# Ledger of designs, part 134: peptides against a protein of PDB entry 5KEZ

Target 1, 320 residues: chain A of PDB entry 5KEZ
Amino acid sequence: NVAIYNPFRPWWERYQPVSYKLCTRSGNEDEFRNMVTRCNNVGVRIYVDAVINHMCGNAVSAGTSSTCGSYFNPGSRDFPAVPYSGWDFNDGKCKTGSGDIENYNDATQVRDCRLTGLLDLALEKDYVRSKIAEYMNHLIDIGVAGFRLDASKHMWPGDIKAILDKLHNLNSNWFPAGSKPFIYQEVIDLGGEPIKSSDYFGNGRVTEFKYGAKLGTVIRKWNGEKMSYLKNWGEGWGFVPSDRALVFVDNHDNQRGHGAGGASILTFWDARLYKMAVGFMLAHPYGFTRVMSSYRWPRQFQNGNDVNDWVGPPNNNGVI

## One batch from the design tools (peptide; made by RFdiffusion4, then SolubleMPNN)

Design b2_p18_7_s4 (from b2_p18_7, 14 letters changed)
Fold by OpenDDE base, seed 1:
Structure b2_p18_7_s4 (fold): chain B 320 residues (1-320), chain A 18 residues (1-18)
Amino acid sequence: as target 1 above (320 residues)
Amino acid sequence: SKEQMLENRRKLQEHLAK
């Protein structure tokens, strides 16, 4: 991914890829392979956060300022480490003046335009689908068990399916023959927009962002909400079917107030309430549960916003 | 919409970091 130095190596640089090389501040491919092997050997499975909707920001300077030193040029859409070129992006399909998503009530903009400047891949092209599938299949060969598909809301479900149809079975060293990768898709659906979580049910599970948002309001006792109202928690609250739901109290985005849920989201900063919410989630049978493992940073609020929300995880490999 | 604003903030720092 791109190396951002202002601010200094933020967490979100990891979501601006310039190649599919396994070479980041988290480690190199050999180290990743070692970790996957050791985890699989004790029954712990690995699911990769796969960024396949886009490459880096369109305004990032060209050069080799990346975690693996790969050259890239956002201006010319040149990513030779893949390789991608100008033919592999949706620049010509997006009809907005800025090239960015401007109206979330327009599904075509949401899928074909840039998410906050991130160069949008043309997933309709078999070439692009194949490059992504090769990346994911390499991870499958290493021994991962599945994937979180980042920014799935911004990809056409049919394009996702086309990629998934190219995936190999899981590594038989650790999984039964014929095992398929576990897929869950990040889709932010709080209602009111044309893109729905149900559009993606055919590809795998979907993140249920209503879960953390609503649980937060109940635990916080907002609007007179009571724990007793959780009797029909799950489908009874209008959530997606349990067998399609990936549920969580918080994630890396909304614990910083930048994702779905707003101020209702409970995090480790609210230790007591957070433990209550996580405990309830783990005890209740609805959905596939995910527990957050995060880190503290020096929060500094200005005008209601944390100006240090960019701070990345602790890292002692600053050379990369 | 509120959701749109939150999603915009998700990667907003990319623009501010220029």
Scores: peptide ipSAE 0.026, ipTM 0.659, DockQ to the pose 0.134
Fold by OpenDDE base, seed 2:
Structure b2_p18_7_s4 (fold): chain B 320 residues (1-320), chain A 18 residues (1-18)
Amino acid sequence: as target 1 above (320 residues)
Amino acid sequence: SKEQMLENRRKLQEHLAK
């Protein structure tokens, strides 16, 4: 991914890929392979956060400022380490003036235009699908158990399916022969927009963002909410079917949320309430549960916003 | 950037809270 120095190595640089090389601040490919092996050998499975909707931001300077030193040129859509070129992006398909998503009520924009300036890959192209599948298959062959698909809301479900259909079975050294990778898709569906979580059920599980948001308001006793109302927690609250749901109290994004809605999310900053929420989640039989492991950072609020919400995990001068 | 995306997600969460 791109190496960003202003601010200094933010967490979100990880979501701006310039290649599919397994060479990042987390380590090199050999170290990753070693970690996967060690984890699998003790029954801990690895699921990769796969960023396949886009490459880096369109405004990032060209050069070799990347975690593996690969050259890239966002301006010309040149990513030779893949390789991708201008033919592999949706620049001509997006019809907005800016090239970015401007209206989230337009499903076509949401999927064909750039997410906050991130160069949008043409996932309709078999070449692009194959390059992504090659990346994911390399990980599968190493021994990962599955994937979180980042920004799934911004990809056509059919394009995702086409990529998934190219995937290998899991590595038989650790998984039964014929095992398929576990897939869960990040889809933010809080209602009010045309894209629905149900659009993606055919590809695997989806993130249920209503879970953490609603649980937060209940445990905080906001708006007269009571714990007793959680008796029919799950589908009874309008959530997706249990067998399609990936549930969580917080994630790396909404852990950094602010405002009325963002403040409802429970995090480690509110330790007591957070423990209650996580305990409830683990005890209640709904969805596939995910527990957050995070870190503290020096929050600095200005005008109600944390100006340090970019801060990444503990590191030594950029080295994790 | 992801920071901009976070802002969008925050807005969506606020909408849900209404």
Scores: peptide ipSAE 0.031, ipTM 0.693, DockQ to the pose 0.250; fails the geometry check
Fold by OpenDDE base, seed 5:
Structure b2_p18_7_s4 (fold): chain B 320 residues (1-320), chain A 18 residues (1-18)
Amino acid sequence: as target 1 above (320 residues)
Amino acid sequence: SKEQMLENRRKLQEHLAK
């Protein structure tokens, strides 16, 4: 991915890829392979956060300022380490003046335009699908168990399916022959927008963001809500079917916001309430659960917003 | 900043305002 120095190595630089090389601040490919092997050998499975909707931001300077030193040129859409070129992006398909998503009530914009300047891959192209599949298959061959698909709301479900159809079975060294990768898709659907979580049920599980939002409200006793109201927690609260839901109290995005994070969202900043929420989540049968492991950073609020929400994990001058 | 973070924040605020 790109190496960003202003601000200094933010967490979100990880989500601006310039290649599919397994060479980042977390380590190199050999170290990753070693980790996957050690984890699998003790029954711990690895699921990769796959950034496949886009490459890096269009405004990033061309050069070799990346975690693996790969050359890239956002201005010309040149990513030779893949390789991608101008033919592999949705620049001509997006009809907004800026090239960015301008209206989230326009599903076409949400999927065909750039997410805040991030160069939007033309996932309708078989070439692009194949390059992504090759990346994911390489990970499968290493021994990962599945994937979180980042920014799934910004990809057409059919394009995702086309990629998934190219995936290999899981590595038979650790998984039964014929096993398929576990897929969960990040889709933010709190209602009121045209893109729905149900659009993606066919590809795998989806994130249920209503879970953390509603649970936070209940635990905080907002609006007179009580724990006893959780008697019909799950589908009874209007959530997606349990077998399609991946649930969580917080994530890396919504823990970065107002107060303790994302308004109603509970985070480690509110330790007692957070433990209650996580404990409830783990005890309740609804959905597939995900527990957050994060870190403290020096929050600095201005006008209700943390200006240091970019701060990445603990590091030594950029070295993790 | 990553757009998803901003989008998430916006949507959460809108949801809670209802």
Scores: peptide ipSAE 0.028, ipTM 0.665, DockQ to the pose 0.200; fails the geometry check
Fold by OpenDDE base, seed 3:
Structure b2_p18_7_s4 (fold): chain B 320 residues (1-320), chain A 18 residues (1-18)
Amino acid sequence: as target 1 above (320 residues)
Amino acid sequence: SKEQMLENRRKLQEHLAK
């Protein structure tokens, strides 16, 4: 991915890929293989956060400022380490003036235009699908158990399916023969927009963002909410079907939230309430649970916003 | 930018709180 130095190596640089090389702040491919093997050998499975909707931001300077030194040129859509070129992006499909998503009530914009300047891959193209599948299959062959698909809301479900249809079975050294990768898709559906979580049920599980938000209000006793109201927690609260839901109290994004809704999210900063929420989540049968492991950073609030919300985990000059 | 993406996600959380 792109190496960002202003601010200095933020957490979110990981979500601006320039290649599919397994060479990042976390280590190289050999180290990754070693980790996957060691984890699998003790029954701990690895799921990869796959960033496949886009490449890096369109305004990033061309060069070799990347985690594995690969050259890239956002301006010309040149990513030779893949390789991608201008033919592999949705620039011609997006009809907004900026080239970015401007109206989230337009599903076509949401999927065909750039997410905050991130170069949007033409996932309708078999070539693009195949390059992504090759990346994911390499990981599967290493021994990962599945994937989180980042920014799934911004991909057409059919394109996702086409990629998934190209995937290998899981590595038989650790998984039963014929096992399929576990897929969960990041889809933010809080209502009011045309894209729905149910659009993605056919590809795998989806993130249920209502879960952490609503649980936060209950645990915090906001708006007169009571624990007793959790009697019908899950589908009874309007959440997606349990067998399609991946649930969590917080994630790397919403733990950095603000405002009324953002403030409802419980995080490690509120240790007692957070433990209550996580404990409840783990005890309740609804959905597939995910527990967040985060870190402290020097929060500095200015006008209600943390100006240091970019800070990544403890690192050694950018390397974890 | 990814930071703007994060901000958008925050706004969505605010919507849910209504």
Scores: peptide ipSAE 0.027, ipTM 0.673, DockQ to the pose 0.313

Design b2_p18_8_s1 (from b2_p18_8, 11 letters changed)
Fold by OpenDDE base, seed 1:
Structure b2_p18_8_s1 (fold): chain B 320 residues (1-320), chain A 18 residues (1-18)
Amino acid sequence: as target 1 above (320 residues)
Amino acid sequence: SWAEEQYKKYVERLRKLY
């Protein structure tokens, strides 16, 4: 991914890829392979956060300022390490003046335009699908068990399916022959927008963002909410079907949602309430559960906003 | 920086969703 130095190596630089090389501040490919092997050998499976909707920001400076030193040029849409070129992006397909998503009530913009300046891949193209599948298949061959598909809301479900149809079975060294990768898709659907979580049910599970938001409200006893109301927790609360839901109390994005929006989300900063929420989640049968493991950073609130919410995970090993 | 501005926009969008 791109190396961002202002601010200094933020967490979100990881979501600005310039190649599909396994070479980041998390480690190199050999280290990753080693981890996957060790984990699989003791029954711990690995699911990769796959950023396949886009490459880096359109305004990032061209050059070799990346975690693996690969050259890239956002201006010309040149990512030779893949390779991608100007033919592989939705620049001509997006009809907004800025090239970015401007109206989230327009599903076409949401899927064909740039998410906050991130160069939007033309997933309609078989070439692009194949490059992504190659990346994911490499990970499958290493021994991963599945994927979180980042920014799935911004991809057409059919394009996702086309990619998934190209995926290999899981590595038979650790998985039964014919095993398919576990897929869950990040779709932020809190209602009110045209794109629905149900659009993606055919590809795998989806993130249920209502879960953490509503649970936070209940645990905090906001608006007269009571724990007893959780009797019909899950589908009874209007959530997606249990077998399609991946549930969580918080994630790396919404734990940074402060102020008026996202205030209900419980995080490790609210230790007692957070433990209650996580405990409830793990005890309740609804959905596939995911527990967050985050880190502390020096929060600095200005006008209700943490100006340091960009701070990335700690790194003490000198990895670029 | 541009990157920071884009991040802020994204975070702002998240706030509006919740």
Scores: peptide ipSAE 0.039, ipTM 0.707, DockQ to the pose 0.640
Fold by OpenDDE base, seed 2:
Structure b2_p18_8_s1 (fold): chain B 320 residues (1-320), chain A 18 residues (1-18)
Amino acid sequence: as target 1 above (320 residues)
Amino acid sequence: SWAEEQYKKYVERLRKLY
């Protein structure tokens, strides 16, 4: 991914890829392979956060300022380490003046235009699908168990399916023969927009963002909410079917301040309430559960927003 | 910087989570 120095190595630089090389601040491919093997050998499975919707920002300076030193040129859409070129992006499909998503009520913009300036890959192209599949298959062959698909809302479900159809079975050294990768898709659907979580049910599970938001209001006793109202928690509250839901109290995005992800979200900063929420989630049968493991950072709130919400995990002068 | 501005836009998008 790109190396960002202003601010200094933020967490979100990881979501701006310039290659599919397993070479980042966290280590190289050999170290990753070693970790996967060690984890699998003791029954711990690895799921990769796969960033396949886009490459880096369109305005990032060209050069070799990346975690593995790969050259890239966003201006010319040149990513030779893949390789991608100008033919592999949706610049010509996006009809907005800026080239970015301008209206989230237009599903075609949401999928064909740039997410906050991130160069949008042309996932309709078999070449692009194949390059992504090769990346994911390499990980599968190493021994990962599945994937979180980042920014799935911004990809056409059919394009995702086409990629998934190219994937290998899981590595038989650790998984039963014929096992398929576990897929869960990040889709932000709180209603009010045309893109729905149900559009993605055919590809795997989806994130249920209503879960943490609603549970937070109940645990906080906002709006007269009571714990007894959780009797029909799950589908009864308008959530997606249990067998399609991946649920969580918080994630790295909505954990960062009142201005990002919702004020109702509970986090480790509110320790007692958070423990109650996580405990309830783990005890309740609805959905596939995910527990967050995060870190503290020096929060500074201005007008309800944490100006330090960019801060990444603890590091030694950029080295993790 | 450009990166900071893009992050701000990202945060604004995340505000839709409530």
Scores: peptide ipSAE 0.045, ipTM 0.716, DockQ to the pose 0.687
Fold by OpenDDE base, seed 4:
Structure b2_p18_8_s1 (fold): chain B 320 residues (1-320), chain A 18 residues (1-18)
Amino acid sequence: as target 1 above (320 residues)
Amino acid sequence: SWAEEQYKKYVERLRKLY
């Protein structure tokens, strides 16, 4: 991915890929293989956060400022390490003046235009699908158990399906023969927009952002909410079917006061309430649970926003 | 709506990716 130095190596640089090389702040491919093997050997499975909707931002300077030193040129849509070129992006398909999503109530824009400047891959193309599948298959062959698909809302479900159909079975060294990768898709659906979580049920599980938001409200006793109201927690609260839901109290975004949930989201900063929420989540049968493991950073609030929300995990001169 | 507000915050965060 792109190496960002201002601010200094933020966490979100990881979501601006320039290649599919397994060479990042976390280590190189050999180190990754080693980690996956060690984890699998003790029954810990690895699920990769796969950024396949886009490459890096269109305004990033061309060059070799990347975690693996690969050259890239956003201006010309040139990513030779893949390789991608101008033919592999939705520049011509997006009809907005800016090239970015301008109307989030337009599903076509949401999927065909750039997410805040991030170069949008033409996932309708078999070539692009194949390159992504190759990347994911490489990971599968290494021994990962599945994937979180980043920004799934911004990809057509059918395109995702086409990629998934190209995937190998899981590595038989650790998984039963014929096992398929576990897929869950990041889709922010709080209602009111044309794209629905249900659009993606055919591909795997989806993130249920209503879960953390509503649970936070209840635990905080906001709006007269009571714990007793959780009697029909799950589908009874309007959430997606349990077998399609990946649930969580917080994630990296809303932990920083952004995204779905807002102020209702409970985090480790509110330790007591957070433990209550996480405990409830783990005890309740609804959905596939995800527990957040995070870190403290020097928060600095300005106008209600943490200006240091970019701070990544503890690192050694950028190396995690 | 509340949902729209939360989504807007998400989008705003992503603008920092530049």
Scores: peptide ipSAE 0.068, ipTM 0.772, DockQ to the pose 0.078
Fold by OpenDDE base, seed 3:
Structure b2_p18_8_s1 (fold): chain B 320 residues (1-320), chain A 18 residues (1-18)
Amino acid sequence: as target 1 above (320 residues)
Amino acid sequence: SWAEEQYKKYVERLRKLY
């Protein structure tokens, strides 16, 4: 991915890929392979956060400022380490003036335009699908158990399906023969927008963002909410079917939110309430649970916003 | 910086999480 130095190596640089090389601030491919093996050998499975909707920002300077030194040129859509070229992006499909998503009530924009300037891959193309599949299959062959598909809301479900159909079975050294990778898709559906979580059920599980938002409200006793109202927690609260849901109290994104819903999200900053929420989540049968492991950073609020919410995990000069 | 600008845009997106 792009190496960002101002601010210094923020967490979000990981979501601006320039190649599919397994070479990042976390380590190289050999180290990753070693970790996966060691984890699998003791029954700990690895799921990769796969950024496949886009490459890096369109305004990033061309060069080799990346975690593995790969050259890239966003201006010309040149990512030779893949390789991608101008033919592999949705520049011609997006009809907005900026080239970015401007209206989230327009599903076509959400899928075909750039997410905050991130170069949007043409996932309708078999070539692009194949390059992504090759990346994911390499990981599968290493021994990962599945994937979080980042920014799934911004990809057409059919394109995702086409990629998934190219995937190998899991490595038989650790998984039963014929096992399929576990797929969960990051889809932000809080209602009010045309894109729905149900659009993605066919590909795997989806993130249920209503879960953390609503649970936070209840635990905080906001708006007169009571624990007794959790009697029909899950589908009864309008959440997706349990067998399609991946649930969580917080994630790296909404942990940094500032909106009304963001304020309801419980995090480690609210230690007592957070423990209550996580405990409830783990005890309740609804959905597939994910527990967040985060870190403290030097929060600095200005006008209600943490200007340091870019801060990544503890690191040694950018290396974790 | 450009990075800061992109970050700000990302933060705006994050608001869609709520």
Scores: peptide ipSAE 0.039, ipTM 0.705, DockQ to the pose 0.632; fails the geometry check

